# Peptides against a protein of PDB entry 7K3S: the designs that were tried, part 4

Target 1, 60 residues: chain A of PDB entry 7K3S
Amino acid sequence: MEELSGKPLSYAEKEKLKEKLAFLKKEYSRTLARLQRAKRAEKAKNSKKAIEDGVPQPEA

## One batch from the design tools (peptide; made by RFdiffusion4, then SolubleMPNN)

Design b2_p20_8_s4
Fold by OpenDDE base, seed 1:
Structure b2_p20_8_s4 (fold): chain B 60 residues (1-60), chain A 20 residues (1-20)
Amino acid sequence: as target 1 above (60 residues)
Amino acid sequence: VEELEKKEEEHKKKLQELLE
């Protein structure tokens, strides 16, 4: 049983992990906002097709 | 949409790995 008593991270190692975590949270939030916009745009395209299939062609 | 869902899940996994 290897002692997973990992040495306590130095102050500098903890600050470097906080910076990485802050950057990754920012990129996650950006990706999530893009995904939400893309899903809204897809729903808006699907609603436009449902309206076009329901318009009776004007008799000539 | 699918490519952004994959990228969201990759970010979520990397966030979890930094919190463990």
Scores: peptide ipSAE 0.257, ipTM 0.813, DockQ to the pose 0.202
Fold by OpenDDE base, seed 5:
Structure b2_p20_8_s4 (fold): chain B 60 residues (1-60), chain A 20 residues (1-20)
Amino acid sequence: as target 1 above (60 residues)
Amino acid sequence: VEELEKKEEEHKKKLQELLE
């Protein structure tokens, strides 16, 4: 008999772990969405700088 | 960007510690 060396978590402990997991999944998804927006904004800024270095400003 | 990558990794670690 493999001793299932996990004392069975109480119902209350299981619900508390589910709440913590749901919170962390929400914070992860929020961070990931912010990171994706930041990486897109960085790429868009780098693309604009590459166009300005290629156009000689007409001296007035 | 780097600060958000660090926060992403911290969240992954905490998620692993809850699934173990």
Scores: peptide ipSAE 0.255, ipTM 0.811, DockQ to the pose 0.206
Fold by OpenDDE base, seed 3:
Structure b2_p20_8_s4 (fold): chain B 60 residues (1-60), chain A 20 residues (1-20)
Amino acid sequence: as target 1 above (60 residues)
Amino acid sequence: VEELEKKEEEHKKKLQELLE
């Protein structure tokens, strides 16, 4: 039976993994915040177009 | 928007691969 217990990570490998996870979590959080801003900006553009198309032009 | 959704999913996959 192959021991599905992958070799226990050394202390140095665990610290390197924690650093990689911390970095990736930071980049994920930054991307998510950018995505949320982009989705809000898209909704704001769509709402402005709906208001502009609903204003009767003043007859000249 | 789509490029940021792609980057979000790529980061999610890399997080999963590091936790497996």
Scores: peptide ipSAE 0.256, ipTM 0.812, DockQ to the pose 0.202
Fold by OpenDDE base, seed 2:
Structure b2_p20_8_s4 (fold): chain B 60 residues (1-60), chain A 20 residues (1-20)
Amino acid sequence: as target 1 above (60 residues)
Amino acid sequence: VEELEKKEEEHKKKLQELLE
């Protein structure tokens, strides 16, 4: 496979690369937003367990 | 969480491969 490392990309190749980059940036941003929500939800679950283990029910 | 971290890393690698 010739390393095309020295040929300027054609206009069509540049546009195809921009489309691929835009798609991957979108999928990355979507995954990152899901990951951030999941990490927040995990922290919220761990905080609920810390409250449940720390409240002695007042015996009446 | 781990599956999303794996997907995030896979997207980073693919983004690097397009910018090299």
Scores: peptide ipSAE 0.257, ipTM 0.812, DockQ to the pose 0.194

## One batch from the design tools (peptide; made by RFdiffusion4, then SolubleMPNN)

Design b2_p21_3_s3
Fold by OpenDDE base, seed 3:
Structure b2_p21_3_s3 (fold): chain B 60 residues (1-60), chain A 21 residues (1-21)
Amino acid sequence: as target 1 above (60 residues)
Amino acid sequence: DKEEEELLRKLLEELLEELKK
């Protein structure tokens, strides 16, 4: 396996990569948290439909 | 210089591990 012995990055290039990776991590975590909230909300909606289907609606 | 490179490697490894879960 050729070690990607890439040219040593300058200090400015390293800081720019760190900022990009930190931004990517933040956007990933934000998206994951949205997905987890959506999945919990869907499960809660499916649980409410099971309760409404068991109550006879009063005849108008 | 070596410490900053190791910090970037660790941050990349953490992101790759989070993407693999």
Scores: peptide ipSAE 0.079, ipTM 0.679, DockQ to the pose 0.048
Fold by OpenDDE base, seed 2:
Structure b2_p21_3_s3 (fold): chain B 60 residues (1-60), chain A 21 residues (1-21)
Amino acid sequence: as target 1 above (60 residues)
Amino acid sequence: DKEEEELLRKLLEELLEELKK
């Protein structure tokens, strides 16, 4: 097992890593929620097109 | 020191578990 013999992180470096991980977790969850919303919006647009293409326009 | 390392491990594990879903 390679000892990850990196210099022991200072208290301040550990706290900075906690903040970075918390930020990354938050941005991941935000991005996932945007992606899920985009997929739902795409499905809703495709369903509207299927309804409009199925109604014969009354000839004028 | 040990409590902080455990907290960092938990945060990393939670992020890795979310990335697997």
Scores: peptide ipSAE 0.073, ipTM 0.678, DockQ to the pose 0.053
Fold by OpenDDE base, seed 4:
Structure b2_p21_3_s3 (fold): chain B 60 residues (1-60), chain A 21 residues (1-21)
Amino acid sequence: as target 1 above (60 residues)
Amino acid sequence: DKEEEELLRKLLEELLEELKK
C-alpha cells in the first residue's frame, strides 16, 4: 500500500476517502453485529455443554 | 470474526487520520 501519509489530499481525494469510510463503517457495523450474535450463540452452546457435563462456567 | 473486526477498525482509523490532514 502506498503510504499517502505525507502529501496533502485534494478535495476530490478527500471525498473519495469519505465514500470509502462510509463503506467501511457499514461493513464494520455488520461484522460487529455478526460477532456479537456469534458470541451470544457461543455462550448459549457453552451453557448447554456445561449443564450436560456438570462443569461450572467461567464467568466472563 | 474478531480478526475481521480488528482489520476493519484499523482501516477506519487510517482513513480518519488521512481526512484530518
Scores: peptide ipSAE 0.075, ipTM 0.650, DockQ to the pose 0.071
Fold by OpenDDE base, seed 1:
Structure b2_p21_3_s3 (fold): chain B 60 residues (1-60), chain A 21 residues (1-21)
Amino acid sequence: as target 1 above (60 residues)
Amino acid sequence: DKEEEELLRKLLEELLEELKK
């Protein structure tokens, strides 16, 4: 394991790192929520198409 | 300093746990 034995981060560097990590967490959660909505919308579109094509839907 | 480092560690651990889901 590379010891990230870098110089102790200054208070300002630690706060900046905290802000970056909090931003990344927020953007991840937003992206995940978009992906989950897109996946549900795609499933709904495919299900609608399969009904229109006369393919029986698998029961939920 | 130690409290802030612990907050940074917890935040990183939470991010890594979310990325594993």
Scores: peptide ipSAE 0.080, ipTM 0.682, DockQ to the pose 0.050

Design b2_p21_7_s3
Fold by OpenDDE base, seed 1:
Structure b2_p21_7_s3 (fold): chain B 60 residues (1-60), chain A 21 residues (1-21)
Amino acid sequence: as target 1 above (60 residues)
Amino acid sequence: KEEEEKKKKEKKEEELKKKKE
């Protein structure tokens, strides 16, 4: 654990860090939702292709 | 309310520090 042996953060610096953390959490959730949509779209594409190729899809 | 109270406390502490120089 590196002790942040720096001067205590000002109120304004703490609030700026809280705002930055809230922004990063929002962008993380947005990126995760995009990734989950892409994975579902790829699964749907692979299922459509396997039906076209006459391969029985294993029910997961 | 709690956040505004923390800001007011820090501003008073800084003003007290500046009066000791």
Scores: peptide ipSAE 0.071, ipTM 0.711, DockQ to the pose 0.043
Fold by OpenDDE base, seed 5:
Structure b2_p21_7_s3 (fold): chain B 60 residues (1-60), chain A 21 residues (1-21)
Amino acid sequence: as target 1 above (60 residues)
Amino acid sequence: KEEEEKKKKEKKEEELKKKKE
């Protein structure tokens, strides 16, 4: 880890870090929403199979 | 406003550095 602890960041470096942070937050939110949709699709597939096999769903 | 003031301060410091060389 290069310790950036010794030099004050320039204005341009701070702006570039803010842009990178905004991009990473956007990609995180997109990935999280994709994961939540995948988990909902898996639950819906399992519920459809449980109805077809006559297996009582565990009540929540 | 605060970021624009920081940019103006950095530009003045860079001009002062170029005048000392």
Scores: peptide ipSAE 0.075, ipTM 0.709, DockQ to the pose 0.039; fails the geometry check
Fold by OpenDDE base, seed 4:
Structure b2_p21_7_s3 (fold): chain B 60 residues (1-60), chain A 21 residues (1-21)
Amino acid sequence: as target 1 above (60 residues)
Amino acid sequence: KEEEEKKKKEKKEEELKKKKE
């Protein structure tokens, strides 16, 4: 664990951290979009099953 | 443009510091 607690980061270190943060934000957004698609697909499957089983869907 | 100018100033300051050691 490098304790960065004593030296001001160089420009090159700050840019490398900005690039890493931009990459992580992009991957987070992609993962969130996949999770939202999966959640919608599961809701659609559960809705189809509940119609087939005659179970009342919880109203939105 | 402003970020490139800041980088150019920081490189010159670091080079000036290395010449004083």
Scores: peptide ipSAE 0.063, ipTM 0.704, DockQ to the pose 0.041
Fold by OpenDDE base, seed 2:
Structure b2_p21_7_s3 (fold): chain B 60 residues (1-60), chain A 21 residues (1-21)
Amino acid sequence: as target 1 above (60 residues)
Amino acid sequence: KEEEEKKKKEKKEEELKKKKE
């Protein structure tokens, strides 16, 4: 049972970790963009409802 | 191509280490 806690990562292990990090960063950016679109769409729905209900929108 | 060649060299070196142990 060689202690994995002190061995320098091989070139192949480092490249595999870089690929995983690049994938995770891409999925994070995609999820963040979806969240930002959802928040903008929610604000746009709330603004349309407030106009329909005759409630003055609070000025930003 | 260069990354694949480096990975192939590393696998050969690891196989040679395993044959010496």
Scores: peptide ipSAE 0.080, ipTM 0.725, DockQ to the pose 0.039

Design b2_p21_7_s4
Fold by OpenDDE base, seed 3:
Structure b2_p21_7_s4 (fold): chain B 60 residues (1-60), chain A 21 residues (1-21)
Amino acid sequence: as target 1 above (60 residues)
Amino acid sequence: KKKEEEEKKKKKEEEYKKKKE
């Protein structure tokens, strides 16, 4: 097997990297869900203000 | 539980080493 330049990672190092990758994927998904909730909350606030200010809502 | 998890990790490390030879 061609040794692509670097000390071969042990099984324990590979499992630690898999755990870190799983953690980072979970935190990414949580952050994305938070961003989507924030965008929906902003749209809902802007829609409520536009109704209060007499601006016609664009039909969806 | 911690000893059993450590033994399971050691067994998988030996299996991984044996698969790389």
Scores: peptide ipSAE 0.202, ipTM 0.723, DockQ to the pose 0.292
Fold by OpenDDE base, seed 5:
Order: sequence, then C-alpha cells, then structure tokens
Structure b2_p21_7_s4 (fold): chain B 60 residues (1-60), chain A 21 residues (1-21)
Amino acid sequence: as target 1 above (60 residues)
Amino acid sequence: KKKEEEEKKKKKEEEYKKKKE
C-alpha cells in the first residue's frame, strides 16, 4: 500500500477539498437524476409504441 | 463581508492548529 507520505493538509487545503467534493457530489446527483429521467422517458416511449403497434406489453 | 469571512477562516485555522498539538 503506497502510504501517501505527504505533509498533513492545512485547514485551508481541507476546506478547499470539501468545496470541490460538494461541487462534484452536486454535479453527480444532477447527472444521475438526468439519466434516471431519460430511462423513464425511454420506457414510456417504448410502451406507447408497443400499444400503437398492438404488441402485448411485457408483464412486470 | 470578505474581511469578516477571512477573519473567521483565520480563527478556525488557529483552532485547527491548536487541536493538532
């Protein structure tokens, strides 16, 4: 295991890392919510086409 | 506001140093 043999982070460096992590978590959550919405919209479009084409919906 | 935020940050840095001794 490479021990990160670096000087202990200052308070200012730790706060800067917390800000970066908070930003990254926010962007991750937005991207995940967009992906989940896209998958739901795709399922809804496929279900609408299956009804129009007379194809039996796969039972859940 | 910026000067007060900087002073609060400096005070927290001193408190952090004191907890590391």
Scores: peptide ipSAE 0.195, ipTM 0.720, DockQ to the pose 0.288
Fold by OpenDDE base, seed 4:
Structure b2_p21_7_s4 (fold): chain B 60 residues (1-60), chain A 21 residues (1-21)
Amino acid sequence: as target 1 above (60 residues)
Amino acid sequence: KKKEEEEKKKKKEEEYKKKKE
């Protein structure tokens, strides 16, 4: 196990890191929600096109 | 609200310093 041989972080440094991690988690969740919305919109477009073109959709 | 949050942060910083001695 590599000992994280870093100088012990101050309270203020730990709080700044917690704030940065909370921000990054929020932006990650926002990006995932956008990606999932885009994938659903793409699936819905492909579904509509497959119905219009008479292509059997793969039943899930 | 901001002053109370800053005072709570200062108190926790002092508690953290005391726990590190």
Scores: peptide ipSAE 0.191, ipTM 0.713, DockQ to the pose 0.286
Fold by OpenDDE base, seed 2:
Structure b2_p21_7_s4 (fold): chain B 60 residues (1-60), chain A 21 residues (1-21)
Amino acid sequence: as target 1 above (60 residues)
Amino acid sequence: KKKEEEEKKKKKEEEYKKKKE
């Protein structure tokens, strides 16, 4: 195998990197779902205020 | 269970070394 310039990562180091990548992907998806929930909750608060103030809902 | 998992990791590491030679 051609010399990849650098100490080749051990199998154990590669598995640790795969575990870290899987963890980071999970935390990213969790954070994205929280952001989407927050945006939906904000829209639902704005729609409740528009109903209370008698303003015609912009059909979007 | 932990010892068997460690032995499986060791075996895969040896197979990975052999494939890289």
Scores: peptide ipSAE 0.199, ipTM 0.724, DockQ to the pose 0.292

## One batch from the design tools (peptide; made by RFdiffusion4, then SolubleMPNN)

Design b2_p22_1_s1 (from b2_p22_1, 8 letters changed)
Fold by OpenDDE base, seed 5:
Structure b2_p22_1_s1 (fold): chain B 60 residues (1-60), chain A 22 residues (1-22)
Amino acid sequence: as target 1 above (60 residues)
Amino acid sequence: SKIEELKKKIEELEKEFKKLEE
């Protein structure tokens, strides 16, 4: 349990925390966008399978 | 989940940042 010693953070320490927060927010947004694309792709696959099972393939 | 881990880390840093603006 490192006691966060209640010293006011220097300007440099505040900027470092701001950069780390910006990085994590960017990684969150990228991860969320990936999950949303995966969910859309799954729905599109299920819809294609339902069409393929319902359309009689023309007998060549 | 990776998204939940990222959310938790963001919430932790936002709490630290708020404590340092006071």
Scores: peptide ipSAE 0.310, ipTM 0.834, DockQ to the pose 0.235
Fold by OpenDDE base, seed 1:
Structure b2_p22_1_s1 (fold): chain B 60 residues (1-60), chain A 22 residues (1-22)
Amino acid sequence: as target 1 above (60 residues)
Amino acid sequence: SKIEELKKKIEELEKEFKKLEE
């Protein structure tokens, strides 16, 4: 990890950090949306299984 | 400084992102 700690960051380094922040915000939002979809799908599957396991299948 | 605030926010987002991938 290069210690960017000591020198006043150039304009280019500041813009690179802004781009990284924008990228990370976008990736965070995408990942959060995926997790929210996965949790909704899991709840829907668990609700279907609970209904299927709780209703005696009519003997055909 | 504004740049230190950006670095901190990046680090926070990187930590939160890692926790979401776990």
Scores: peptide ipSAE 0.209, ipTM 0.808, DockQ to the pose 0.095
Fold by OpenDDE base, seed 3:
Structure b2_p22_1_s1 (fold): chain B 60 residues (1-60), chain A 22 residues (1-22)
Amino acid sequence: as target 1 above (60 residues)
Amino acid sequence: SKIEELKKKIEELEKEFKKLEE
């Protein structure tokens, strides 16, 4: 277990870590938005199926 | 899940960042 706790990050290492965090937070937000959209689309499909199962399609 | 992996990586890097600011 290397104690990563000992050396203050150089300014350049700190900025590189901030860039990595910003990138990961952006990817998280994009993934969350996709997941929320998928869940809304699934609920909308289930609601449409419940309406379609309740309306007898007129046999043509 | 991919979202839990991203969350875990963010929490790990935020923890490392806090330890290195201190």
Scores: peptide ipSAE 0.317, ipTM 0.835, DockQ to the pose 0.305
Fold by OpenDDE base, seed 2:
Structure b2_p22_1_s1 (fold): chain B 60 residues (1-60), chain A 22 residues (1-22)
Amino acid sequence: as target 1 above (60 residues)
Amino acid sequence: SKIEELKKKIEELEKEFKKLEE
């Protein structure tokens, strides 16, 4: 555990933290969008099953 | 979950950033 020594972070260290924060926010948004797509795909699969069970298959 | 881990890391960095502006 490196002690974040109470030295004021240099401007460069502050910019590095901003870049890391921006990266993590981007990864969060990407992950959220993936979860939302997965949930929509699951709902679309469930709706297809409901249509297949409601069409009387013509007896051949 | 991966989203909760990302949320936690964002909150930690935002707290560190706030301490450095003070």
Scores: peptide ipSAE 0.316, ipTM 0.835, DockQ to the pose 0.231

Design b2_p22_3_s1
Fold by OpenDDE base, seed 3:
Structure b2_p22_3_s1 (fold): chain B 60 residues (1-60), chain A 22 residues (1-22)
Amino acid sequence: as target 1 above (60 residues)
Amino acid sequence: LEEEEKEFLEKKKKELEEEFKK
């Protein structure tokens, strides 16, 4: 049982937490976009190799 | 990236790494 230190956050502490949350959401979205780009680039490399190796592409 | 934002991310990364070691 972590003691929820039930001190009400000041207005300034709440604004600082909103800024930190906005920053974390931005960095998450940036990291996700990089991961999705990497996954698309890997699929495109595997598809090129499968064509060169004479393996029929799975129909979409 | 402001230095305060970088320091915040490094602190959160360290907290998560300590939780995964338990």
Scores: peptide ipSAE 0.061, ipTM 0.603, DockQ to the pose 0.054
Fold by OpenDDE base, seed 5:
Structure b2_p22_3_s1 (fold): chain B 60 residues (1-60), chain A 22 residues (1-22)
Amino acid sequence: as target 1 above (60 residues)
Amino acid sequence: LEEEEKEFLEKKKKELEEEFKK
């Protein structure tokens, strides 16, 4: 059972929570950008192989 | 700042791993 401590957060606790959420959003965005770069690099490798193997690229 | 933020993420990761073991 999660003890939902029904105590109102102090101003300092709310600011600390905002900083933590800002950090988590930054790390999420960094991870997402890394994943998108990896997928683009994989597509570019597959496209180079398809040209080398004489296979017509599927039109986008 | 960056070290305290890493320590916070590690603590939160550990808390989540303990919740999934219940």
Scores: peptide ipSAE 0.061, ipTM 0.600, DockQ to the pose 0.054
Fold by OpenDDE base, seed 2:
Structure b2_p22_3_s1 (fold): chain B 60 residues (1-60), chain A 22 residues (1-22)
Amino acid sequence: as target 1 above (60 residues)
Amino acid sequence: LEEEEKEFLEKKKKELEEEFKK
């Protein structure tokens, strides 16, 4: 058990860390939503090419 | 703040500091 015995953070330091955590969680969620949108857009492009090239779409 | 949340923030701080050194 590593003693994470950092000095007790002041109330202001704790609030600043909560704000940083909330910001990081928000930016992560925003980045993930962008990635998921990009992946869906790529799948939609690949599906259009498969129709144009006459290749049977694998029904998933 | 849970200990895990502090470690997460320290890790992310370190990752950012490494990115700014490039």
Scores: peptide ipSAE 0.080, ipTM 0.645, DockQ to the pose 0.054
Fold by OpenDDE base, seed 4:
Structure b2_p22_3_s1 (fold): chain B 60 residues (1-60), chain A 22 residues (1-22)
Amino acid sequence: as target 1 above (60 residues)
Amino acid sequence: LEEEEKEFLEKKKKELEEEFKK
């Protein structure tokens, strides 16, 4: 299956690959943005827990 | 298409084909 990488792609094949690349870049960017939101939410939960564990509850 | 963009697409195609074989 290695002989396909050296053949000159037709105009139609190049356009189809550009569309596939644009789709993959879009899905990657969406997944990365979800992961970054999840990591920010995790850091915000860990910082809230560190503040809550660091505040001595006032003895009532 | 730059050669790096073709290599990226072929790598992603291979990864998908390996996931469908499991």
Scores: peptide ipSAE 0.084, ipTM 0.641, DockQ to the pose 0.056

Design b2_p22_4_s3
Fold by OpenDDE base, seed 4:
Structure b2_p22_4_s3 (fold): chain B 60 residues (1-60), chain A 22 residues (1-22)
Amino acid sequence: as target 1 above (60 residues)
Amino acid sequence: EDEKLLEEAKKKEEEKKKLEEE
């Protein structure tokens, strides 16, 4: 992967790179939203379990 | 800055497409 460090990227190569970056940013945002939903669902399960186990939740 | 590069380059792609249709 070292041969790209010295040649000016063509216009078409720059646009293809921008499209790839836009796609990767979209997939990152989608993955982050899933992770945040999973973390909220885990916190809600842990809070319900802590109430059942009689452990005081730290107040927010 | 990136938006101006995108506009100039859409213009070049349209110009290239016109030359390929002649």
Scores: peptide ipSAE 0.071, ipTM 0.663, DockQ to the pose 0.096
Fold by OpenDDE base, seed 1:
Formats: structure tokens, sequence, C-alpha cells
Structure b2_p22_4_s3 (fold): chain B 60 residues (1-60), chain A 22 residues (1-22)
């Protein structure tokens, strides 16, 4: 464990870290929304293929 | 927009590095 015995972060360094954290949260939310859309599109493709192949989907 | 914030963050990091090397 490297001891981050660094000097206490200045006010400006703390504000910069808050800005970086807000940015990363925004990018995470965008990426999650894209992933959820991709998973919905994949399920919709798999359901169309299962109807075409005559395989009953189990309703969970 | 996201690229501009990353570029500004890099610019301020380089500026900080210059001030630590003086």
Amino acid sequence: as target 1 above (60 residues)
Amino acid sequence: EDEKLLEEAKKKEEEKKKLEEE
C-alpha cells in the first residue's frame, strides 16, 4: 500500500477533482444508457429470431 | 464538449507541473 502521504489538497485541487468526478458520472450515465439500449435491441433481435425459428420463449 | 473539458483539465495539469518545476 503506497502511503499517499501527500500534502492536503488545495481548494483549487478539490474543485478540479469535483469537476472530474461530475464529468466521469455524466460519461458513466451516457455509457450505461447506450448499454441498456444495446441490450434491449439484442433482446428484440433474439425474440424475432426465436419466433422465426419456432422456439417458444419462456416468459419469466 | 467532453473533449474540451479533458483538454482544459490537461492544460491546468501541465500549468501546475510547470509551477512545481520553478
Scores: peptide ipSAE 0.072, ipTM 0.678, DockQ to the pose 0.054
Fold by OpenDDE base, seed 5:
Structure b2_p22_4_s3 (fold): chain B 60 residues (1-60), chain A 22 residues (1-22)
Amino acid sequence: as target 1 above (60 residues)
Amino acid sequence: EDEKLLEEAKKKEEEKKKLEEE
């Protein structure tokens, strides 16, 4: 384990790291919500195709 | 806004790294 024995972070550096972490958490949550919506939309498309292939169109 | 904060964040990290190399 390389101990990154970096000098103690200043108050300003700690606040900046908190801001970076808050931003990254927000972008992660946004990306996760988009992925969950995409997976739900894919399942909804597959269920519509199963209904259309399962109803023989009455040939007139 | 958030992208500008990250860019300013990287800039000051690079400025700090240069100051620690002197």
Scores: peptide ipSAE 0.086, ipTM 0.689, DockQ to the pose 0.057
Fold by OpenDDE base, seed 3:
Structure b2_p22_4_s3 (fold): chain B 60 residues (1-60), chain A 22 residues (1-22)
Amino acid sequence: as target 1 above (60 residues)
Amino acid sequence: EDEKLLEEAKKKEEEKKKLEEE
């Protein structure tokens, strides 16, 4: 990876990097949306359990 | 400038495709 730090990237190399970046941004967004759904689901489970156990919800 | 680079690259992509079909 270090051998490219001094040569101007060709147009074809730049387009290939744009495609890789677009793919990585898409996968990042999917992973982030999954993580946010999981965090919301865990909060909702903890809230439901604390109501069922008669424990006051911690105010956020 | 970016449009000329895009046209030159389309030309190089077509040249590469022809070399891959031989």
Scores: peptide ipSAE 0.078, ipTM 0.684, DockQ to the pose 0.083

Design b2_p22_4_s4
Fold by OpenDDE base, seed 2:
Structure b2_p22_4_s4 (fold): chain B 60 residues (1-60), chain A 22 residues (1-22)
Amino acid sequence: as target 1 above (60 residues)
Amino acid sequence: EDEEILKKAKEKEEEEKKKKEE
């Protein structure tokens, strides 16, 4: 068991971790925006079907 | 570029795991 006792990350290792973190934050934000759009589109489809089926929309 | 940095880093982590199991 070689010591995982914190060798100070080199400057290059820190920059590489920042790049990875920036990429992951970008992909997270893109995925979150897609999820929010999908949820809005699903709500809009369900509202249109409820109007077509003559079901009263639940008041907000 | 960023996807390749992530791939190369996962590959290195997997190689380091293999070296710890030997």
Scores: peptide ipSAE 0.113, ipTM 0.647, DockQ to the pose 0.045
Fold by OpenDDE base, seed 5:
Structure b2_p22_4_s4 (fold): chain B 60 residues (1-60), chain A 22 residues (1-22)
Amino acid sequence: as target 1 above (60 residues)
Amino acid sequence: EDEEILKKAKEKEEEEKKKKEE
């Protein structure tokens, strides 16, 4: 682990890092929610197709 | 707002890198 041997961050730099982290957390949560919705939609499509094709669903 | 803050802060980091290579 390289210790970031840098000068202590100014107050303004710390506030800008907080703003960046808040944005990144929001975009991460939004992307995660989209991914979870997509996975649920895929499972629901596969379940409908398996019923139509007469293939027994693997029990979860 | 947050996207503009992120953009401005990347621009400043690139300017500081250029200034450190002079």
Scores: peptide ipSAE 0.120, ipTM 0.658, DockQ to the pose 0.048
Fold by OpenDDE base, seed 3:
Structure b2_p22_4_s4 (fold): chain B 60 residues (1-60), chain A 22 residues (1-22)
Amino acid sequence: as target 1 above (60 residues)
Amino acid sequence: EDEEILKKAKEKEEEEKKKKEE
């Protein structure tokens, strides 16, 4: 019920929200780094297969 | 610490949701 009441957050509630946001930002950054690594690895595998199969690579 | 704070917050949100459906 506190979110709908327009009440100003206490100092302790603001600090808990900062900690939650810091954790979520860390997990987001880890997930983004994994996704970017996976996409680079997939492109590198597709490029290696296209060279091995003698097929001209689509220019990126 | 941050993971435990997030876990406790989700548990409280779920308990408040259950109390609103009853």
Scores: peptide ipSAE 0.120, ipTM 0.645, DockQ to the pose 0.043
Fold by OpenDDE base, seed 4:
Structure b2_p22_4_s4 (fold): chain B 60 residues (1-60), chain A 22 residues (1-22)
Amino acid sequence: as target 1 above (60 residues)
Amino acid sequence: EDEEILKKAKEKEEEEKKKKEE
């Protein structure tokens, strides 16, 4: 168990943590947008392949 | 800027981890 060092963070440490969290949230949102685009592209490829293979797509 | 802040933070965490292993 990592002891959460119960030392009160300085103002400067709190601001650095806010900047890191803002960066991580931005990278997370970019990664999610890429994942959603990839999932849509994969669905479109699978739909094209299933049409070519004569397999009926499950309707929604 | 934010990437460099994150990099410098990981470097400090790794240095602090190294200091705790000695």
Scores: peptide ipSAE 0.121, ipTM 0.653, DockQ to the pose 0.046

